# Peptides against a protein of PDB entry 3WG5, part 163

Target 1, 218 residues: chain A of PDB entry 3WG5
Amino acid sequence: LAKNIVYVAQIKGQITSYTYDQFDRYITIAEQDNAEAIIIELDTPGGRADAMMNIVQRIQQSKIPVIIYVYPPGASAASAGTYIALGSHLIAMAPGTSIGACRPILGYSQNGSIIEAPPKITNYFIAYIKSLAQESGRNATIAEEFITKDLSLTPEEALKYGVIEVVARDINELLKKSNGMKTKIPVNGRYVTLNFTNVEVRYLAPSFKDKLISYITD
Target 2, 218 residues: chain A of PDB entry 3WG5 as posed
Amino acid sequence: LAKNIVYVAQIKGQITSYTYDQFDRYITIAEQDNAEAIIIELDTPGGRADAMMNIVQRIQQSKIPVIIYVYPPGASAASAGTYIALGSHLIAMAPGTSIGACRPILGYSQNGSIIEAPPAITNYFIAYIKSLAQESGRNATIAEEFITKDLSLTPEEALKYGVIEVVARDINELLKKSNGMKTKIPVNGRYVTLNFTNVEVRYLAPSFKDKLISYITD

## One batch from the design tools (peptide; made by RFdiffusion4, then SolubleMPNN)

Design b2_p19_4_s2 (from b2_p19_4, 7 letters changed)
Fold by OpenDDE base, seed 4:
Structure b2_p19_4_s2 (fold): chain B 218 residues (1-218), chain C 218 residues (1-218), chain A 19 residues (1-19)
Amino acid sequence: as target 1 above (218 residues)
Amino acid sequence: as target 1 above (218 residues)
Amino acid sequence: KVIYIEPIDFLDASKAKAP
């Protein structure tokens, strides 16, 4: 019996166009190989809203389930990461991670203070995040509060409030716990039941270019 | 006599895919209107290398001169901003701005420390930045030192060392000083002499989407 | 063979210092 393949890749740092490229590359590889799923180990403080929206769109267009796994302990799916998670087929978090803090900003002032987004922008993202939550059958009230209250949650809280689906310590536990779960959003128009029985886990490394994600230092 | 149009747009913050979209949009507008030039008021601490390279490519593919203007006072063309500037048809800086600090990094550790780029990556960007400088007839030695020494320069230093072409306090002074200058790189295969006599300055505002450059806060 | 020139990501750390 051909072992179902599950890909695992890490995406860490700010959400940007490059992050989009990483998502696109990783998902494409997994799609090409007809993987059972791809797990994205996500650790992000946030990032660009446009990149985030593109990533969400790319995930939602995926031919395979995309699981966002906030991992390892100490990681976050903060801000843009929360949106990405909410746009995904399944959210898992490791103990000691966080999700939330989704308030949009226009940037940082020279003094390091946040430049607040005008109500129009904030409201746009409220609508957007609520839509993601609603479409995925996740807690839209909490999703809104990620913005309006700058709420940040533990995995246990996020699970309790119906924001996420799994708390898992590692990939093996994630596979075990998510086995038999349905995707929270469709894959190619269908809700998929995950089958992680006798799966081969394949880790995708960052490409040389992904490693060339040289942040040009300030 | 149809007034030559000069577009001015602001690009502020981290260099990302969205920044690319901004550049693309702004340049496209200016191209469509056969503008004499577009001035991009740039204020960036840096950002993504991929986005930077795409931006450079977009600038170099522009059908009109793209002037990078590090503005206002207090702004920087740091890191990725330096590359973008070096890839442009003309660089101007306002007094009290800076350019340089181009050392690539892989990111930031959880403790906020820089994750150093391996020599292969650093050397790639050394070659790249030197190429940009050489192609534009700018100081390639200093361009390299922006990486190897993490050098940052004042406008006066940058001008003195042949990194930039203009020091100007504002758009009007920039137009005045750059009038009759040739682009440092070709526009559609030709070096263009800038004609800023009796120009109409048109400011391009961020699109609603550009304003929706909500940095999702961490 | 589509040569995917993978673009290099430069992320600026300066924003990480928000307490």
Scores: peptide ipSAE 0.022, ipTM 0.253, DockQ to the pose 0.092; fails the geometry check
Fold by OpenDDE base, seed 3:
Structure b2_p19_4_s2 (fold): chain B 218 residues (1-218), chain C 218 residues (1-218), chain A 19 residues (1-19)
Amino acid sequence: as target 1 above (218 residues)
Amino acid sequence: as target 1 above (218 residues)
Amino acid sequence: KVIYIEPIDFLDASKAKAP
């Protein structure tokens, strides 16, 4: 019996347009092979809001489930990473990771101080993050507080509050725990029940370009 | 006779992952309608190298010609914008615009000073920009100098040096001058002779999201 | 480190915390 394939790819560093390319490339490969899912091991301090929204859209347009896995321990899905996670079909976190801190900023001043976003922008992203949470059946109140209170959660807290679906130490535990779960958003207009029975895990390596960009953005 | 469609869309501000989304959206719309070409009116001071490389890749994968038009007067295709232009099927500039200044930086220090990229990164982008120029039959020496000398050119200089193909005051003059030109890079493996006879110009408006991101990044 | 070909807006929570 042809083993169902689950792809795993790592995305690390700042959320940028190159991160979009990585997501697009990885998801496209997994779609072409009719994979059961792709797991993105995400470690990001955040990045650009525009890149984030594009990544969310690309995930939402995926023909297969996209699982965001905050991994390894010490990783975060901070800021833009939280939005990406909330826009995905399933969120998992490893112990010792974090999610949240989603307040938009205009950038850094010359002295390294954060330039605050005007209320209009902040309110837009509040509405946006709440929408992502609501559409995925996740906690919209906490999603708002990721911005308004600059809240950051542990995996256990995020699970407790209904922000994420799985706490898992590794890919094997993630596959085991998420087997039989429904995607939190639809895939091609339907909620998919994940089937991780008899799966082959395939790791996608970063392209040379991916490695270079990661090096440049780190 | 069905008028051949040429789309025109504006991209303004910093090159970000959202700029990638804009390019992708605009090109996709034009591809779906089998447009003769899309003209992107570009005004950018630069942005992220990763976003830039993704945009270049998206342009190179386009099923139709993508024309980068540095417009209106006062606009620039600075830094990342130059790379995007060099990766496109045709470059036009309006009088009073500029192109160049492509030196990579790591960012800004807390005091607003530029943090220089290490030689390895600078050399990578020198090789990259030269490759874009060579592949498009444009001046690779000048492309290198956009980095090494932080060179910025006027439209007339850029045309003279073989960096760009057209100087045009508006869309109508651009269409007139570029009619019968071959694309500087292939479209679906073939160099296309642009046919702007009996064309309908259609403007693509920024999405609400596009407007918001432009406002945030400006 | 992000290479900018000009300044980029970050939703980067990590850069704010380095004392």
Scores: peptide ipSAE 0.020, ipTM 0.293, DockQ to the pose 0.178; fails the geometry check
Fold by OpenDDE base, seed 1:
Structure b2_p19_4_s2 (fold): chain B 218 residues (1-218), chain C 218 residues (1-218), chain A 19 residues (1-19)
Amino acid sequence: as target 1 above (218 residues)
Amino acid sequence: as target 1 above (218 residues)
Amino acid sequence: KVIYIEPIDFLDASKAKAP
């Protein structure tokens, strides 16, 4: 009997190698319990492209649906967060959140100025983000514009443009609205129809290591 | 009177955003004290390309000479560490250390297999590492081969090929051998002749944060 | 241990907003 369990975990802050470890741990726990899905409450200003790509790959290799939920109100899936969302099985956003601003940069100078990425890198990430959008059946034109125009969208705009699948105020509304939806990418080679009828919600707390690193990186 | 002070700090482990913070902190302390130079004892298996590029930029923006010292024996400046070294004002290696293995990868799969970087990324880093070598008057052909052949060199080979400037057993020997050398890149737009006559050596300890993150990432 | 030279593009939108 598939356990009608949905895991919920929060990932907040910059996307780093440690964020990959968080994603990996959370998804692994949910996989081990044969959860119906895991919801990742994501609030990120962005982060590192390598960690992002690894996270996307980890999501794509998941044995269960991974739902990215931009939450709570005021949260963003900025930059790297947008790629992660576009690489996931379902994207939801809470009202008052944002998605986009995906222009790659090489970093920050000593004065805090952005070091621009060369066209070769920008073009790579344009191709990459477009591929994520195309593979997930999401708006590839808007995905490109997240880079070329540094576009940021509201949940309503993102839904309207076909970037995301759900606008939801909380986990209960998310479960209700996403019930019966198909995953936007395959799970183990198959598109899964989400079944959130009579689900138990299990919250995953950050590990001690997660808390410590978050405390140090904040 | 320029304080005849040389700072020494140790950076060990993966190159991450936190490693950037360590470099920034260490260089900033040495700059504030108008040190003759800072020596970074580097032992890294590599790390993240973005953090590496930021570290290189931070070194290049330094108000004082930054010497990368691959130390102790058994240490490596692998992958990202090689780029950092090539971006520095002077490279030294201890006997029994290594440098090279600079092939970019996208990460590791769940099974620990390497995810190969696409040719576009590999070509970018070939151009980047060659530029670092050329700007520093080091062997650009070998720098390219660190990627294309995944080449790793001993200190003696690296010296022979003109990749590094000094082979030294310890800090005292390093100071002795590098005294009177010109920096391989400019400091504030000028090539500096190192003066290690009657220098005070000051060791910088890792911050509590540095220790905590190292403990967590190891 | 093969060290990731991943083309780390900083995708950090947060600091792009500093005026």
Scores: peptide ipSAE 0.057, ipTM 0.377, DockQ to the pose 0.518; fails the geometry check
Fold by OpenDDE base, seed 5:
Structure b2_p19_4_s2 (fold): chain B 218 residues (1-218), chain C 218 residues (1-218), chain A 19 residues (1-19)
Amino acid sequence: as target 1 above (218 residues)
Amino acid sequence: as target 1 above (218 residues)
Amino acid sequence: KVIYIEPIDFLDASKAKAP
């Protein structure tokens, strides 16, 4: 039987226009090979809202399931990372990771202090994050509180509150636990049941450009 | 039976003078072919108020129904986009989209902070957005609150409050749901009942100029 | 006078350490 392929790729660091290019490249490769899914190991403190929104759109346009996996232990899907996760087909977290803290800011002052976003912007992102949660059948109240209360959750809390779908220690446990789950958003207009029986895991390495830009932005 | 034609075109990004040219071109093509309607897939964070007002006028001068469709999921009709939508013959939203956040600003400072508009400008746009809502039989109170409270709504909220007419996942669902609806503003002095029975959908591609400008403004 | 209606927003929690 032709083995179903699952791609695994890493995205680490700040969410920027280049992070969009990484998502686009990784998803495109997996689409071309008609993979069962792609798992994106995500570790981000956040980043640009524009890039985040473009990434969410790219995920939602994917021809295959995109699984956001907050990994490894110590990683976070903070701020922009939470939006990306909520826009995806399935969210997993490793133990010792976090999700949330989604309050928008205008940036940092020269002294490193946060420049607060005006209510206009905050309310925009409240509506946006609630929409992502609602469309994915995830907890929209908690999604709002990621902004209004600057809430951050552990994997266990996120699972308990219906923000995420899986807690897994590694890729093998993720595949095992997510096997037979339906995607939380449609793929090509249909909710897909994940089939991780007899899969080959293929790791996508960062391109040379990916490595260079990660080096410059870190 | 001669198939009624529905045009679909995409407008993405900031509202500028070039966005007016896109609207004008797309609507003109659809008018020339006596289309049943044109659907504009809109995804915008906002933009220039002058361009927005010109776009609204161009829509209201259309010889055919102009449907604003906030699409795809993750898209927004933010700020200027909301005014455009409220000035149109029908508003639809895809799940995972947003509308609102209409407070006018003078721009951004060098530090990225918002330069607030003076009360005179804010009051002008309150009156303007209320007028658009009232003329289209949409919720003028919510339209005002898009400015005064910087309100943003999900598709479900916008539908519930009578801001929009349709929530649809795709063009096919939009056509199905809007079939038999009356336009919210007149076309050539008459409210038109949309007939999407046996329609051919024609997609208008962006011109080379449209692609280039989108590339520069992104 | 150009009136803008657009949010440029950053969503960076890297410095949003809870006190």
Scores: peptide ipSAE 0.179, ipTM 0.438, DockQ to the pose 0.219; fails the geometry check

Design b2_p19_4_s3 (from b2_p19_4, 7 letters changed)
Fold by OpenDDE base, seed 5:
Structure b2_p19_4_s3 (fold): chain B 218 residues (1-218), chain C 218 residues (1-218), chain A 19 residues (1-19)
Amino acid sequence: as target 1 above (218 residues)
Amino acid sequence: as target 1 above (218 residues)
Amino acid sequence: KVVYIEPISFLDASKAKAP
């Protein structure tokens, strides 16, 4: 029996392989305690494509629903963050957040200029982001435009265009609005109807290792 | 009962979060089949520090011994590869390979010059690499010098200084020389004595996803 | 090649490429 428990954890900063460890640790804790869901408060400017793909895979292998919540106001699910969101069971955004800007690059030059990815890489990620959108029943055309036009959306636009499922100001509003929603992808081969009636909210703190790595990476 | 099976898989190229997925997949297959060990043929110039730390953690969580084999001749366990090796149950190197050069950097400039890491990052990785060496009963002084002097060692030097356990020309010699050795770190809380008498060697191929990502990242 | 998906700050210390 899923306990009427919802975990909430924060992931902030660049998407790296350490971000994978954070996702893995948080989801594992929530799985072990048989939580109804875990909400990941995500604020990222982007990061590595490979780390992103691993995070998506870890979310898709989760035994419980993983909700990506772009939070707090001023946060973004930019670039790699958008892919992660599109790979999740439910996407929410707070007012004043953004999603999109998904064009792959090879890096930055010394002067901060973007080093463009070759067409082969760009086309791969177009196909990949479209597949994530299609698998989750989200707008694949807009997902492509996140790359081809480097499009960024407000929460209201993202909701309107069928990129995300919820606009919520805080965790309580998120739980209220997502109650009774079906996951956009399966959990253990089944689409789950979220039950957030009388849930205990448990906040997960970053581990010492998480804090140390964040301290080094900030 | 561990089947008298040893898996062999190749990981080549930059250490990325996709490299984590390769390690995870290969180790998982070997765990599921209750193999005596998995040998990872490693050839890497380095990569991301965060991906490296995740790979180390995945190896340390393995239910079976993970042997890092720097192979073939001309290969390196450079930088991130050295950390991965030091985090493993046993390290082997083929003649004509190298290990070391572990100094952290922030990246490369447009002209290919190294952007230096601040002292705080360098000191973190010094502590980290020394801890891996100490935990595995390997030479922590040399591990530090892989960073502070950007030291690179031959297989013969690495063996002599107690950084690695085996020098072997091929898988058969590796199995022969490592037979009866204890793992340098525990497997499921126990130091395992390797038994490579009459083992079946099974080679794992890269998945389609592995091939595609390698094709994109090369 | 490390593929980054924008907007990416490449100077993240976690991108300390261990060379």
Scores: peptide ipSAE 0.147, ipTM 0.420, DockQ to the pose 0.097; fails the geometry check
Fold by OpenDDE base, seed 1:
Structure b2_p19_4_s3 (fold): chain B 218 residues (1-218), chain C 218 residues (1-218), chain A 19 residues (1-19)
Amino acid sequence: as target 1 above (218 residues)
Amino acid sequence: as target 1 above (218 residues)
Amino acid sequence: KVVYIEPISFLDASKAKAP
C-alpha cells in the first residue's frame, strides 16, 4: 500500500563510492516503505565520475520518485552533483544555491592546478550529460554548456532555462510546488504524478558510518 | 528446435580477459538452448583492447544473434564497449546512455594523465573500427570519428547517424522494436530476421565468480 | 603493449576557481 510518506535525507560532501552507498541505503529504505517519494537534500562540490554514474543508475532504477533538492541556501549541485540531479525524477533548488560547472578533470596536480581531461573524456561526458537532459526533458544545450563553458546557474536561471523544475525555500514549499508534477523520467517504466497531499515527512538520519565517513572526507 | 527464448545477461565494468569469459559463458548457454537471441546488457567504461578484440570475435562466431544493449540508463558503451557493440548482430541503447570515445591509449601515467598511443596503434584501431562498422552496415565515418575526434553520442544521435539500430527503454521495448529486424552481421553465414513474438525472457544470473571479480574491479 | 580504452574522470568543481 502506498503510504502518504515522503522521506527526506541529506547527502553532503564529495561524491564517492560511499556516497553511492548513502543513496542506495536511503532509496532502499524509502522503497521498502512504499513512500510517495524520497527527497535528497544534496550539497556537493562534485567528486568521482564513476561514483556519480553509479548514483545516476541507482536513482533511475528506483521504485519510487527520487527528488534532488539542492539545499540549504548556499549549497551547490556542482559538477558530479549536476549529473546526479539531471538523472533524477525531479530537481528542486533552494534560493541561494547553484548548479553546473560540470567539466571533467583528471584531478589536481601537486600544486593544486587542475589536470585537464583529454578531449576523449570531455566528449564522453558531454554526450552523457546531454543524454541525461534529453531523457529527462531538460535543456540539453545548457547541459552541454555546463561542460563546454563551465556554466553555473542560479535556481532562477536554471528554472528559466528548463534545467530544473522547482525553486523552493524549504521542504514544505517544495512539496507544495511539486504536487501534481510528473516525474521527468519514468518510475518503473511510467511517468508518475507526484501526490504530496497530506503527506508525512520522515527524515532519515545519517548512519553512524555516514557521519564518520563524511567527517573523514571533509 | 528453435525455442522462443531470449536470454538476457549483464556485463558491467572494465573489459578484461574475465569479461571475455563472461561473454563466452553467456553466449554458450544461449547457444546450447537454441535461443532466439541473447541480449547482453552492457555497461562499460572500456578496458583492454586485446580482450575487446577477443570478445568481438566470440560474438561474430556466435551461433545465435547477440544483441548489445547499452543498459540501464546512465550506462555507457565507452571505448572498448563501442567496438564490442559495432561487432554485434544488433545494437540497442536505453535512453540516458552513451556510446563512443574510442581513441586508444597506452594507459595512464602516475599523475593520471593519458599516455597517448602512437600513430601506428591509433591508425590500426581506426582501420579496425571502420571495418566493424562497414561489415555491420553501420556508419563508418562516425566510427572513425569515435577515435579521431573522440566523439561520443547519445542514443538518439547514434540512431540518427546509423551507428545503432534501436533506442529502447527496457527489454520489452527492445524486443518489440527489434522484432522483424535483420541482424547487422551474419549468424552462421546468414542474416537472420529476429523473431521475438511470444518469447520467454530468461535472465542469466552472474556466477559467484562474476560477482566477486566485479566487486574487486570496482 | 597493452592498449587501454578507459576514461577515468573526476568531476570536482571544489577547486575550480572561477577565473
Scores: peptide ipSAE 0.272, ipTM 0.519, DockQ to the pose 0.210; fails the geometry check
Fold by OpenDDE base, seed 4:
Structure b2_p19_4_s3 (fold): chain B 218 residues (1-218), chain C 218 residues (1-218), chain A 19 residues (1-19)
Amino acid sequence: as target 1 above (218 residues)
Amino acid sequence: as target 1 above (218 residues)
Amino acid sequence: KVVYIEPISFLDASKAKAP
């Protein structure tokens, strides 16, 4: 029986246009191989809202399930990372990771102070993040509070509140726990039941460009 | 005789992953309509290097000529904008605009000071910008100096030094002056002679998302 | 390390002061 392929790729650092390219490349590879899913090991403090929105759209347009896995321990899906996670087919977190802190900012002042986003922008992202949560059947109230309270959650809290689907310490546990789960959003218009009973795990390495840009962005 | 369609779209603000999406959307629309060209009215202080590189790649993969037009007066193709311009099929600038200042930085410190990129990164972008200039038959020495000297040029200087192809005050003058010019890089493997003798100008509006992100990034 | 060729607006929680 042909092994179901699960791709695993790492996306680390700030969410940028390059991060979009990484997502696009990784998902495209996994789509081409008709993978059961791709797991993106995500570790991000956040990044650009625009890149985030594009990444979410790319995930939602994926022909295969995209699992966001906040990994390893110590990693975060902070700010933009939370939006990306909420836009994905399944969210997993490793113990000792975090999710949330989604308040939009315009940037940092010369003194390093946060330049607050105007209410119009904040309200837009409130609506946006709530939409992501609602569409994925995740906790929209908490999603809003990721902005309004700048809330950050542990994996256990996020699971408890229905923000995420899995707490897993590694890929093997993630595959085990997510086996038989339905995607939280449709894949090509259908909710997919994940089948990880006989899988080959393939790791996707960053391209030379990816390594360079990661080096530049880190 | 069917009018040759020229699309005009505006990209303003920071070069981001969203800017990539704007480029992609605009170019795709123009490609679908088999336009003679798309003119991107660019006004940017710069942005993300990764987004820039992706935009350049998207432009280079365009099935139609992409003209970067630094417009209106007071606009800039600063930093990332210069790279994008150098990666395009034709560069135009309005009087009172600027191009250059391409030195890569890692960001801003809490005190607003520039965090300098390490020599490795700077050298990478020197090589990259020179490559863009060389491939487009533009002044690679000046392109290097956009980084090494943080050089900024007026339209007249940029034209004189062979960095750009056209100085034009508006779209009509741009169409007039660029009519019969060859693209500086190939379109689908061929250098295209622009034909603007009987054109319908179609303006592409930003999507609601585009407006929002522009509002967020401005 | 993010290379910026312009001032970028960041949604980065890393600068959230610990309370």
Scores: peptide ipSAE 0.075, ipTM 0.403, DockQ to the pose 0.193; fails the geometry check
Fold by OpenDDE base, seed 3:
Structure b2_p19_4_s3 (fold): chain B 218 residues (1-218), chain C 218 residues (1-218), chain A 19 residues (1-19)
Amino acid sequence: as target 1 above (218 residues)
Amino acid sequence: as target 1 above (218 residues)
Amino acid sequence: KVVYIEPISFLDASKAKAP
């Protein structure tokens, strides 16, 4: 019986336009092969809001389920990573990872202090993150608090509060636990039930460009 | 006689993945309408190297000429903006603008000091910016000095040194001066002679998303 | 590490974790 393919790719470091390219490339490969899903192993401290919004849009336009997996232990989906996760079809976290800290900033001053975003920007991202949570049937109150309280959650807390869907130690446990789950947002206008009963896991290697940019952005 | 369309769009602020989306959206609209060209009014202090590289690639993959116009007076194509310009089919600058300052950095320390990029990264971007200059028939020595000396140039200097092709005060002067010029890089594998003799200028409005992200990144 | 060719607005928690 032809095994359904699940792609796995790693995205590490700051959320950038190159991160968008990585997402686009990885999702496109998986779409071309009619994969059952792609799992993105995400480890990010955050990054650009614009890149994040583009990544979210690319995920939402995916022809296949995109699973954001905060992995490995010690990784985070911090700031922009949280938005990306909330925009995805399914969120998983490994034990010892974190999600949250979504307060927008304008940057860093010459003394390394955070330049606060004006209320208009903060309010926009509050509305945006809440919309992502609502559209995905996730906890919009906690999503707001990721900004207003700069809240960070453990996987267990995030699961408990309905921010994420799976806590898994590895890809095999993730596939096992997410098998039979419905996507939290539609794929091609329909909620898809994930089928991981007979899958081949295929890892996508970072391109030379990916390695270079990750090296530059890390 | 059906007028050829020239699109004009503004991209202001930091080079981000959203900036990539803006470039992609604007170029795509112009491609769909078989425009004679698109002019991007660019005003950027710089941004992410990854976003920049993606934007350059998107420009290079354009089915129509992409003109980078550093505009209005007081604007800059600083840092990442210089790379984008060097990757484009034609560069124009308004009087009172600047180009250059291309030294890569890793970011800002907590005290606001620049964290220097390691030599490996700096050397990569030296090679990259020189390649952009060489491919476009522009001054590769000056392109290197944009990094090694953190050099910034006026429009007149940039024109003199063969970094840019046009100094123009406005869109009309730009169209007039660039009419009959060949693109500095190929379009669909061919160098195109720009024809601006009978054109309709069509401005692309920033999307709500564009306005928001520009506001956040500015 | 992100290479900036000039300052970027970050949703970056990496600096918030500096003790």
Scores: peptide ipSAE 0.066, ipTM 0.388, DockQ to the pose 0.216; fails the geometry check

